# Ledger of designs, part 60: peptides against a protein of PDB entry 7AL2

Target 1, 85 residues: chain A of PDB entry 7AL2
Amino acid sequence: YEIMLIRPKTIDDINYVVDQVLEESNPVILDLSFLEKESPANFKLAGEKIKQMRSNYGAEALLLSRCNDKNLIIIAPKGVSLVRK

## One batch from the design tools (peptide; made by RFdiffusion4, then SolubleMPNN)

Design b2_p21_4_s1 (from b2_p21_4, 9 letters changed)
Fold by OpenDDE base, seed 3:
Structure b2_p21_4_s1 (fold): chain B 85 residues (1-85), chain A 21 residues (1-21)
Amino acid sequence: as target 1 above (85 residues)
Amino acid sequence: EKVIVEPEDFDKYLDEQIASL
């Protein structure tokens, strides 16, 4: 698999994340800070899709860093476990 | 700054973020 990195800005970007996780089985490291600041509606949509992937498809997610200018999350498809040592 | 949220806490974390928008 590949690890994808993205700071989504549009609905197309959000759907790209979903496709990478569910269709390509690639983990995605994503920065939600743009959506959080510039599009609350799309931030909410992104969050909803992440929860759906976790609930319905066995994806896992982890917050990596949140500060003033970052909201960095990794989401991994089923079969790629996220382990904190 | 928050640095790590465990997978089992992630949905709650997202809900908190959404509520604070």
Scores: peptide ipSAE 0.620, ipTM 0.895, DockQ to the pose 0.821
Fold by OpenDDE base, seed 4:
Structure b2_p21_4_s1 (fold): chain B 85 residues (1-85), chain A 21 residues (1-21)
Amino acid sequence: as target 1 above (85 residues)
Amino acid sequence: EKVIVEPEDFDKYLDEQIASL
């Protein structure tokens, strides 16, 4: 697999994340800070899609870092385990 | 700043962020 990195800015970017996790089985490290600041509606959409991937497809997610200008999350497909030690 | 939110707490964290919008 590949690890994809993206800072989503559009709905197309959000759907790209979904495709990478569900269709390509690639983990995605994403920065949600742009959506938080520029489009609360699309931030909400991204969040709901992440929850749906976790609930319905066995994806897992971990917050890596949250500050004023970053909201770094890794989301992984079921074949890649995220473990906090 | 939050350094790490563990996977088992992620949905709760996400809901809190969404509610704060």
Scores: peptide ipSAE 0.615, ipTM 0.893, DockQ to the pose 0.765
Fold by OpenDDE base, seed 1:
Structure b2_p21_4_s1 (fold): chain B 85 residues (1-85), chain A 21 residues (1-21)
Amino acid sequence: as target 1 above (85 residues)
Amino acid sequence: EKVIVEPEDFDKYLDEQIASL
């Protein structure tokens, strides 16, 4: 698999993340800071889709870093384990 | 600043973020 990196800015970007996780089985490291600041509606949509992937498809998510200008998370598809050592 | 949220707490974290918008 590949590890994708993206800072989503549009609905198309959000759907790209979903496609990468569910269709391509690629983990995605994403920065939600743009949506959080510039598009609350799309931030909510992204959050909803992340929850759906976790609930319905066995995806797992972790917060990697959260500060004023950064909101980094990783979403991993089922079968890719996120391990903290 | 937060570094890591445990997997089992992620939905709660998201809800908190959404509520703060």
Scores: peptide ipSAE 0.616, ipTM 0.897, DockQ to the pose 0.849
Fold by OpenDDE base, seed 2:
Structure b2_p21_4_s1 (fold): chain B 85 residues (1-85), chain A 21 residues (1-21)
Amino acid sequence: as target 1 above (85 residues)
Amino acid sequence: EKVIVEPEDFDKYLDEQIASL
């Protein structure tokens, strides 16, 4: 698999993340800071999609870093384990 | 600043973030 990196800005970008995780089985490292600042509605949508992927499809997510200008999350498809040591 | 949120705590974290928007 590939690890995708994206800072989503649009609904199309959010759907891209969903497609990568669910259809392509690729982990995605995403920075939600743009949506958080510029589109609360789309941030909520992204959060909803992440919850849905976790709840319904066995995806797993982890916060990698959160600060003033960064909201870095990894979401992994079922079968790719996220392990902290 | 949060460095890591464990996977098992992620939904709670998301809810907090959404609520704070």
Scores: peptide ipSAE 0.621, ipTM 0.898, DockQ to the pose 0.790

Design b2_p21_4_s2 (from b2_p21_4, 12 letters changed)
Fold by OpenDDE base, seed 2:
Structure b2_p21_4_s2 (fold): chain B 85 residues (1-85), chain A 21 residues (1-21)
Amino acid sequence: as target 1 above (85 residues)
Amino acid sequence: EKVIVEPEKFDEYLEEQIASL
């Protein structure tokens, strides 16, 4: 698999993330800082999609870093384990 | 800086962030 990196700015970007996780089985490292600041509606949509992937498709998510201008989250598809040492 | 690795804590964080907007 590949690890995708994206700072979503549009609904198309959000749907790209969903496609990468659910269809391509690729983990995605997201920076949600743009949506959080520029589009609360799309930030909520992104959050909703993350919740749906976790609840319905066995995806796993965790916060990598949040400070000032970054909001880094990893979302991993079912079958890709996120392991903390 | 926040780092949340436990799933249940992430869930709480996400809900909190969504609710705050």
Scores: peptide ipSAE 0.565, ipTM 0.872, DockQ to the pose 0.636
Fold by OpenDDE base, seed 5:
Structure b2_p21_4_s2 (fold): chain B 85 residues (1-85), chain A 21 residues (1-21)
Amino acid sequence: as target 1 above (85 residues)
Amino acid sequence: EKVIVEPEKFDEYLEEQIASL
């Protein structure tokens, strides 16, 4: 697999993340800081998609870093384990 | 800067972020 990196800005970007996780089985590292600040509606949408992937498809999510200019989350498809050692 | 290390805390974090908008 590949690890995709994206700072989503549009609904198309959000759907790209979903496609990468569910269809391509690629982990995605997201920076949600743009949506958080510029589009509350799309931030909520992104959150809903993340919940759906976790609840319905066994995706796993983890907050990597949160500060003023970053909101980094990794979403891993089922079969790619996120392990802390 | 915040880093979530406990798996169960992600759900709480996500809900907090959504609710704060």
Scores: peptide ipSAE 0.592, ipTM 0.877, DockQ to the pose 0.627
Fold by OpenDDE base, seed 4:
Structure b2_p21_4_s2 (fold): chain B 85 residues (1-85), chain A 21 residues (1-21)
Amino acid sequence: as target 1 above (85 residues)
Amino acid sequence: EKVIVEPEKFDEYLEEQIASL
């Protein structure tokens, strides 16, 4: 698999993330900071899609880092385990 | 800087962030 990196800015970007996780089974490292600052509606949409992937498709998510400039999350498809050591 | 090192806490964090908007 590949690890995708993206800072979504549009709904198309959000759907790209969904496709990568669900169709390609690729982990995605997301920076949600643009949506958080610029589009509350699309931030909520991204959050709902993350919830759906976790609840319905066995995806797992982890907050890697959050500060004023970044909101870094990894979303892993089923079969790729996120483990804290 | 905030880091959630346990995946089990992510759900709560996400709900908190969504609710804050």
Scores: peptide ipSAE 0.598, ipTM 0.883, DockQ to the pose 0.654
Fold by OpenDDE base, seed 1:
Parts: C-alpha cells; sequence; structure tokens
Structure b2_p21_4_s2 (fold): chain B 85 residues (1-85), chain A 21 residues (1-21)
C-alpha cells in the first residue's frame, strides 16, 4: 500500500480520501485545518465520512497533531493497524 | 497543542472539533 498525504480543500478532495481508504486500501494522513477554517460545512462532511468509514468499514483514525495551523489525523483502512509504542 | 491522541479518543476529539465550529 501507499501512504497518502492530503490537505482537503473541496468535496472532491474529501471523496478522494474516501476512495483512497476504501477502494485503494491506503492509509491517509490528513490535514483538516483548511476545511475547519474555510468551510465548516465541508469539515462536518469530512467528519461524517470518517465516522462512516470507521463504523461501516473498520477504518481506524487517530489525531497526530493539533495546533493553530494544523489538524493532522491518520485514517487507516481495515487491515492496517495503528499502533502506539 | 495535542500530539498523538490515542485511537480510542478520536471520536471524542472529532466531536469536540465539530462542536467548536
Amino acid sequence: as target 1 above (85 residues)
Amino acid sequence: EKVIVEPEKFDEYLEEQIASL
């Protein structure tokens, strides 16, 4: 698999993340800071998609870093375990 | 600044962020 890096800015970007996780089975490192600041509606949409992937497809997610200019999370498809050592 | 929140805390974090919008 590949590890994808993206800072979503549009609905197309959000759907790209969904495709990467569910279709390609690639972990995605996401920066949600743009959506959070520029489009609360799309931030909520992204959150809904993340919840759906976790609830319906066994994806797992965790926060990597949150500060004033970043909101970094990783979402992993089922089969890729996120392990904290 | 938060760094490396446990996976089991992600729901809480996400809801917190959504509520802050």
Scores: peptide ipSAE 0.572, ipTM 0.874, DockQ to the pose 0.733

Design b2_p21_4_s3 (from b2_p21_4, 9 letters changed)
Fold by OpenDDE base, seed 4:
Structure b2_p21_4_s3 (fold): chain B 85 residues (1-85), chain A 21 residues (1-21)
Amino acid sequence: as target 1 above (85 residues)
Amino acid sequence: EEVIVEPEDFDKYLDELIAEL
């Protein structure tokens, strides 16, 4: 598999993340900071899609870094384990 | 400040961020 890296800015970007995780079975390193700052509506949408992938498709998510400029997470498809040490 | 979120608490983390919007 591939590991994708994206800082989504649009709904198309959000859907790209969903496609990568669910259709391509690729983990995605995701920076939510743009949406958080610039589009509360799309941030909420992204959050709900992440929750849906976790709840319905066995995806797992892990916070990598949180600061004023970044909200970095990794979202992984079922079969790729994420563990914090 | 370092933010640590357990995997099982990730949904709660997202909800907290959403609540702050």
Scores: peptide ipSAE 0.725, ipTM 0.924, DockQ to the pose 0.671
Fold by OpenDDE base, seed 3:
Structure b2_p21_4_s3 (fold): chain B 85 residues (1-85), chain A 21 residues (1-21)
Amino acid sequence: as target 1 above (85 residues)
Amino acid sequence: EEVIVEPEDFDKYLDELIAEL
């Protein structure tokens, strides 16, 4: 598999993340900070989709870093284990 | 402050972020 890196800015970017995780089975490292600041509606949409992937498809997520202008997480498809040591 | 979120708490983390918007 590949690990994708993205800072989503549009609905197309959000759907790209979903496609990478569910269809391509690729982990995605994503920075949610743009959506937080520029589009609360799209941030909520992204959050909903992440929850759905976790609840319905066995995806897992891990917070990597949060600060001003950064909200970095990794979301992994079922079968790729995320472990915090 | 360093934020630590356990995998099982990730949905709660997202809800908190949404509440802050």
Scores: peptide ipSAE 0.630, ipTM 0.886, DockQ to the pose 0.673
Fold by OpenDDE base, seed 5:
Structure b2_p21_4_s3 (fold): chain B 85 residues (1-85), chain A 21 residues (1-21)
Amino acid sequence: as target 1 above (85 residues)
Amino acid sequence: EEVIVEPEDFDKYLDELIAEL
C-alpha cells in the first residue's frame, strides 16, 4: 500500500480520503486544520466520515499531533494496525 | 503541548472539536 498525505480543503478532498481508505486500502495522514478554521461545515462532514469508516468498515484512526496550526490524524484501513508505543 | 487520545476516545475527540467550532 501507499501512505497518502493530504490537508483537505474541499468536499472532494474529503471524499478522496474515503476512497483511499476504503477502495484503495491506503492509509491517509490528513491535516484537518484547514477545515477546522475555514469550513466548520466540512470539518463536521470530515469527522462524520471518519467515524463512519471506523464504525462500519473497521478503519482505525490515531491522533498524531495537535497544535495551533495542525491537526494531524492517520486513518488506516482494516488490516493495517495503528499502534502507539 | 502533547495531546494523547486513546483509541476508544477518538470519536469523542472529534465530537469535542466539532462542538468548539
Scores: peptide ipSAE 0.728, ipTM 0.925, DockQ to the pose 0.658
Fold by OpenDDE base, seed 2:
Structure b2_p21_4_s3 (fold): chain B 85 residues (1-85), chain A 21 residues (1-21)
Amino acid sequence: as target 1 above (85 residues)
Amino acid sequence: EEVIVEPEDFDKYLDELIAEL
């Protein structure tokens, strides 16, 4: 598999993430900082999609880093284990 | 300050972020 990196800015980007996780089985490293600052509505949508992937499809998520202008998470498809030491 | 979120608490983390918007 591939590990994708994206800082989503649009609904299309959000749907791209969903497609990568659910259809391509690729983990995605996400920076949610743009949506958080520029589009509360799309941030909420992204959050909803992440919750849905976790609840309905066995995806896992892990916070990588949160600071001033960064909100990095990794979302991984079922079967890819995320482990924090 | 380092933010640590346990995997099982990730949804709660998202909800907190949404509440802050």
Scores: peptide ipSAE 0.709, ipTM 0.919, DockQ to the pose 0.690

Design b2_p21_4_s4 (from b2_p21_4, 16 letters changed)
Fold by OpenDDE base, seed 3:
Structure b2_p21_4_s4 (fold): chain B 85 residues (1-85), chain A 21 residues (1-21)
Amino acid sequence: as target 1 above (85 residues)
Amino acid sequence: EKVFVPPEKFDEYLQSLIDSL
């Protein structure tokens, strides 16, 4: 698999994340800071899709780092385990 | 502040973000 990196800015970007996780089975490292600041509606949409991937498809996620201008999350498809040591 | 949230606490974190918008 590949690890994708993206800072989503549009609905197309959000759908890209979903496609990468569910269809391509690729983990995605995403920075949600743009949506959080510029489009609360699209941030909520992204959040809902992350919830759905976790609840319905066995994806898991963790927060890598959050600060003033960064909200880095990794979401991994089922079969790719995220382990904190 | 840098925050790290493991998978088992992610749901709570994500919901807190949504609630703060």
Scores: peptide ipSAE 0.610, ipTM 0.900, DockQ to the pose 0.771; fails the geometry check
Fold by OpenDDE base, seed 5:
Structure b2_p21_4_s4 (fold): chain B 85 residues (1-85), chain A 21 residues (1-21)
Amino acid sequence: as target 1 above (85 residues)
Amino acid sequence: EKVFVPPEKFDEYLQSLIDSL
């Protein structure tokens, strides 16, 4: 697999993340800071998509880092384990 | 700053962000 990096800005970007995780089986490292600040509605949408992927498809998510203007999250497809040691 | 919120606490983290919008 590949690890995809994206700072989503649009609904198309959000759907791209979904496609990468579910269809391509690629983990995605997201920076959600743009949506959080510029589009609360789309942030909520992204959140719902993440919840759905976790609940329905066994995807896993983890916060990598949140600071001033970054909100880095990794979401991985089922079969790619996210383990904090 | 927060780092490495583990998967078992991710839902709570995400919801807190949503609630703060």
Scores: peptide ipSAE 0.689, ipTM 0.927, DockQ to the pose 0.762
Fold by OpenDDE base, seed 1:
Structure b2_p21_4_s4 (fold): chain B 85 residues (1-85), chain A 21 residues (1-21)
Amino acid sequence: as target 1 above (85 residues)
Amino acid sequence: EKVFVPPEKFDEYLQSLIDSL
């Protein structure tokens, strides 16, 4: 698999993340800072999608880092374990 | 600064962000 990196800015970007996780089975490292700041509506949408992926498809998520205009999250498809040691 | 919120606490983290919008 590949690890994808994206800072989503549009609904298309959000759907891209969903496709990568669910269709391509690729982990995605997301920076949600743009949506959080610029589009609360799309941030909520992204959050809904993340919740759906976790609830319905066994995806897992972890915060990598939040600081100074970054909100880095990894979303992993089922089968890719995220472990904090 | 916040780092490595583990998967078991991710829902709380995400909801806190949504609540702060």
Scores: peptide ipSAE 0.686, ipTM 0.926, DockQ to the pose 0.770
Fold by OpenDDE base, seed 2:
Structure b2_p21_4_s4 (fold): chain B 85 residues (1-85), chain A 21 residues (1-21)
Amino acid sequence: as target 1 above (85 residues)
Amino acid sequence: EKVFVPPEKFDEYLQSLIDSL
């Protein structure tokens, strides 16, 4: 698999993330800071999609780092384990 | 600054972000 990196800005970007995780089985490292600041509505949408992927498809998510202008999250498809030591 | 919220606590973290918007 590949690890995708994206700072989503649009609904199309959000759907791209969903496709990568669910259809391509690729982990995605997300920076949600743009949506958080510029589009609360789309941030909520992204959050909803993440929740759905976790609840319905066995995806797993982990916060990598949050600071000032950064909100880095990794979401991995079922079968790719995220382990924090 | 916050780092490495583990998967088992992610839902709580994400909801806190949403609630803060």
Scores: peptide ipSAE 0.681, ipTM 0.925, DockQ to the pose 0.781

Design b2_p21_5_s1 (from b2_p21_5, 8 letters changed)
Fold by OpenDDE base, seed 5:
Structure b2_p21_5_s1 (fold): chain B 85 residues (1-85), chain A 21 residues (1-21)
Amino acid sequence: as target 1 above (85 residues)
Amino acid sequence: DRPLSEEEQKEYEEWGISFRK
């Protein structure tokens, strides 16, 4: 698999993340900081998509980094295990 | 990095995003 990296800015970007996880089975490292600051509605939409991927498709999501200018999350499709050391 | 606020924690828990406290 490939690991995708993206800082989504639009709904199209959010849907791209969903496609990568569910259709391509690729883990995605995404930075939600743009949406959080520029589009609270789309930020919440992204969160809901993460919830759906987890609840309905067995994806796993983990916060990697959180600071004033970063909201970094990895989403792994079912079958790719995220392990904390 | 900074710790999540209480509001953020609630939000991330609802979305199912795991995080360190």
Scores: peptide ipSAE 0.792, ipTM 0.954, DockQ to the pose 0.888
Fold by OpenDDE base, seed 4:
Structure b2_p21_5_s1 (fold): chain B 85 residues (1-85), chain A 21 residues (1-21)
Amino acid sequence: as target 1 above (85 residues)
Amino acid sequence: DRPLSEEEQKEYEEWGISFRK
């Protein structure tokens, strides 16, 4: 598999993330900082999509970094485990 | 990095995003 890196700016970008996780089985490193600042509605939508992927398809999501400029989250498809050492 | 606010913690928990407290 591939690890995708994206900073979503549009709904199309959000749906791209969903496709990568569910259809391509690729982990995605996601920076939500743009949506958080520029579109609170789409930020909430992204969160809802994460919830759906987790609850319905067994995806896993983990916060990687949080600061003024970053909101980095990794989303892994079912079968790819995220381990904290 | 900074710690998450209480509001952010609740939000991430609702979405199912794991985080270090």
Scores: peptide ipSAE 0.792, ipTM 0.954, DockQ to the pose 0.895
Fold by OpenDDE base, seed 2:
Structure b2_p21_5_s1 (fold): chain B 85 residues (1-85), chain A 21 residues (1-21)
Amino acid sequence: as target 1 above (85 residues)
Amino acid sequence: DRPLSEEEQKEYEEWGISFRK
């Protein structure tokens, strides 16, 4: 599999993340900082998509880094284990 | 990195995003 890196800016980008996780079975490292600052509605939408992927498809999401200008989250499809040591 | 605010913790827990407290 591939690990995708993206800083989503549009709904199309959000849907791209969903497709990568659910259809391509690729983990995605995404930075939500743009949406958080520029589109609160789409930021919430992204969060809701993460919830759906977790609740309905067994995806796992983990916060990697958080600061004023960064919101890095990894989303892994079912079968790819995220382990923190 | 900074710790998550109470609001952020609630939000991420609702979305199912794991984080270090």
Scores: peptide ipSAE 0.792, ipTM 0.954, DockQ to the pose 0.884
Fold by OpenDDE base, seed 3:
Structure b2_p21_5_s1 (fold): chain B 85 residues (1-85), chain A 21 residues (1-21)
Amino acid sequence: as target 1 above (85 residues)
Amino acid sequence: DRPLSEEEQKEYEEWGISFRK
């Protein structure tokens, strides 16, 4: 599999993340900082998509970095384990 | 990095995003 990197800016980008995780089975490292600042509605949408992927498909999500300019999260599809040392 | 606020923690927990406290 591949690990995708994206800083989503649009709904199309959000749906791209969903497609990568659920259809392509690729982990995605995404930065939600743009949506958080520029579109609170789409930021919430992204969060709800993460919830759906976790609850319905067994995906796993982990916060990697958080500051005023960064909201970095990794989302892994079922079968790719995220292990914290 | 900074710690998440209480509001952010609640939001992330609801979405199912794990984080260190």
Scores: peptide ipSAE 0.791, ipTM 0.954, DockQ to the pose 0.895

Design b2_p21_5_s2 (from b2_p21_5, 13 letters changed)
Fold by OpenDDE base, seed 3:
Structure b2_p21_5_s2 (fold): chain B 85 residues (1-85), chain A 21 residues (1-21)
Amino acid sequence: as target 1 above (85 residues)
Amino acid sequence: DVPLSKEEEEELSSWGVSFRK
């Protein structure tokens, strides 16, 4: 599989993330910092999509980094395990 | 990294995103 890295700016980008996780079974490293600052509505939408992928499809999501200009979350499809050591 | 606010923790939790405090 591939690991996708994306800082989404549009709804199309958000849907791309969903497709990568659910259809392609690729983990995605997601930076929500743009949406957080520029589009509260799409930021909320992104969160809802994360919740849906986790709740309905068994995806896992983990916060990687949080600072002023970064909001990094990795989303892994059901077959890929995220492990903390 | 910077510490998460309680509001941010609740937001992440509501999404089902795990995090370290």
Scores: peptide ipSAE 0.759, ipTM 0.946, DockQ to the pose 0.904
Fold by OpenDDE base, seed 4:
Structure b2_p21_5_s2 (fold): chain B 85 residues (1-85), chain A 21 residues (1-21)
Amino acid sequence: as target 1 above (85 residues)
Amino acid sequence: DVPLSKEEEEELSSWGVSFRK
């Protein structure tokens, strides 16, 4: 698999993330900082997509970093385990 | 990193995103 990196800015980007996780089975490292500041509605949408991928498809999500200009979350498809030590 | 606010913790939890407190 590949690990995708994206800072989504549009709904198309959000759907790209969903496609990568669910269809391509690729983990995605997301930076939600743009949506958080520039499009609160799409930020909420992104969160809803994360929830759906987790609850319906067994994806896992983990916060990697949080600061003023970064909101990094890794979302992994089922079969790719996220382990915190 | 900066500490998460209570609202942010609730948001992440509602999405099912794991995080360190």
Scores: peptide ipSAE 0.759, ipTM 0.946, DockQ to the pose 0.892
Fold by OpenDDE base, seed 2:
Structure b2_p21_5_s2 (fold): chain B 85 residues (1-85), chain A 21 residues (1-21)
Amino acid sequence: as target 1 above (85 residues)
Amino acid sequence: DVPLSKEEEEELSSWGVSFRK
């Protein structure tokens, strides 16, 4: 599989993330900092999608980095284990 | 990284995103 990196800016980008995780089975490292600053509605939507992928499809999500300029979360499809050491 | 606020912890928890404090 591939590991995708994306800083979503639109609903299409959010749906791209969902497609990568659920259809392509690719982990995605997403930076939500743009949505957080520019579109509270789409930021909320992104969070809802993360929740849905976890709750309904067994995806796993982990915060990687949080600072003033970054909001990095990795979302992994079911079957890809995220291990913290 | 900066410490998460309580609001951010609540938000991440509501999404089911794991995090370190």
Scores: peptide ipSAE 0.759, ipTM 0.946, DockQ to the pose 0.908
Fold by OpenDDE base, seed 5:
Structure b2_p21_5_s2 (fold): chain B 85 residues (1-85), chain A 21 residues (1-21)
Amino acid sequence: as target 1 above (85 residues)
Amino acid sequence: DVPLSKEEEEELSSWGVSFRK
């Protein structure tokens, strides 16, 4: 599989993340910092999508980094384990 | 990294996102 990196800016980007995780079975490292600052509505939507992927499809989500410039979350599809040492 | 606020912890939890304090 591939690990996708994306900083979503639009709903299309959010749906792209969903597609990568659920259809392509690719983990996605996404930076939500743009949505957080520029579109509270789409930020909320992104969170809802994360929840759906986790609760309905067995995806796993983990916060990687939080600072002024970044809000990084990795989402792994079912079958790809996230392990913290 | 900066510490998470209580509000953000609740937000992440509601999404089912794991996090380290």
Scores: peptide ipSAE 0.760, ipTM 0.946, DockQ to the pose 0.914

Design b2_p21_5_s3 (from b2_p21_5, 6 letters changed)
Fold by OpenDDE base, seed 1:
Structure b2_p21_5_s3 (fold): chain B 85 residues (1-85), chain A 21 residues (1-21)
Amino acid sequence: as target 1 above (85 residues)
Amino acid sequence: DVPLTEEEKKLYTEWGISFEE
């Protein structure tokens, strides 16, 4: 598989993330900082999509880093284990 | 990193995003 890195700015970008996780089975490192600042509605939409991927398809989501300019979250499809050492 | 606000903690918990408290 591939690991995708994306800082989504639009709903199309959010749907791209969903497609990568569910259809391509690729983990995605997601930076939500743009949406959080520029579109609170789309930020919450992204969060709802993460919830749906977890609840319905067994995806896992983990916060990697949170600072002033970045909100990094990794989303892994079912079968890809996220391990904290 | 900076601490999460209570609102962010609430949202991430609701969405199921794991985080260090």
Scores: peptide ipSAE 0.755, ipTM 0.940, DockQ to the pose 0.879
Fold by OpenDDE base, seed 4:
Structure b2_p21_5_s3 (fold): chain B 85 residues (1-85), chain A 21 residues (1-21)
Amino acid sequence: as target 1 above (85 residues)
Amino acid sequence: DVPLTEEEKKLYTEWGISFEE
């Protein structure tokens, strides 16, 4: 598989993330900092998509780093285990 | 890293995003 990196800015970007996780089975390093600052609605939409991927398809999500200009979350498809040491 | 706000903690919990408090 491939690991995708994206800082989504639009709904199309959010749907791209969903496609990568569910259709391509690729983990995604997701930076939500743009949406959180510029579009609260789309930020929440992204979160709802994460919830749906977890609830319905067994995806897993883990916060990697949170600072003023970054909100990094890894989303892994079912079968890719995320382990925190 | 900076600490999460209470709103962020609530949202991430709802969405199922694991985080360290």
Scores: peptide ipSAE 0.756, ipTM 0.940, DockQ to the pose 0.853
Fold by OpenDDE base, seed 2:
Structure b2_p21_5_s3 (fold): chain B 85 residues (1-85), chain A 21 residues (1-21)
Amino acid sequence: as target 1 above (85 residues)
Amino acid sequence: DVPLTEEEKKLYTEWGISFEE
């Protein structure tokens, strides 16, 4: 599989993330900082999509880094284990 | 890294995003 890196800015970007996780089975490292700042509505939409992927498809989401510049979260499809040491 | 706000903690918990407190 591939690990996708994206800083979503639009709904299309959000749907791209969903497609990568669910259809391509690729983990996605996404930076939500743009949406959180520029579009609270789409930020919450992204969160709802994460919830749906987790609840309905067994995806897993983990916060990697949170600072003023970035809000990095990894979403892994079912079958890809996220391990924190 | 900076601490999460209470709102962020609430949202991430709701969405199922794991985070270190």
Scores: peptide ipSAE 0.756, ipTM 0.940, DockQ to the pose 0.866
Fold by OpenDDE base, seed 3:
Structure b2_p21_5_s3 (fold): chain B 85 residues (1-85), chain A 21 residues (1-21)
Amino acid sequence: as target 1 above (85 residues)
Amino acid sequence: DVPLTEEEKKLYTEWGISFEE
């Protein structure tokens, strides 16, 4: 598989993430900092998509780093385990 | 890193995003 890196800015970007995780089975490293600052509505939409992928498809999501200009989260499809050592 | 706000903690918990407190 491939690991995708993206800082989504639009709904199209959010849907791209969903497609990568569910259809392509690729882990995605997200930076949600743009949405959180510029579009609270789309930020929450992204969160709802993460919830749906987790609840309905067994995806996992883990916060990697959080600061003023970064909100890094990895989303892994079912079958790719995220383990903190 | 900086600490999450209480709102962020609530949202991430609701969405199922794991994080270290």
Scores: peptide ipSAE 0.756, ipTM 0.940, DockQ to the pose 0.863

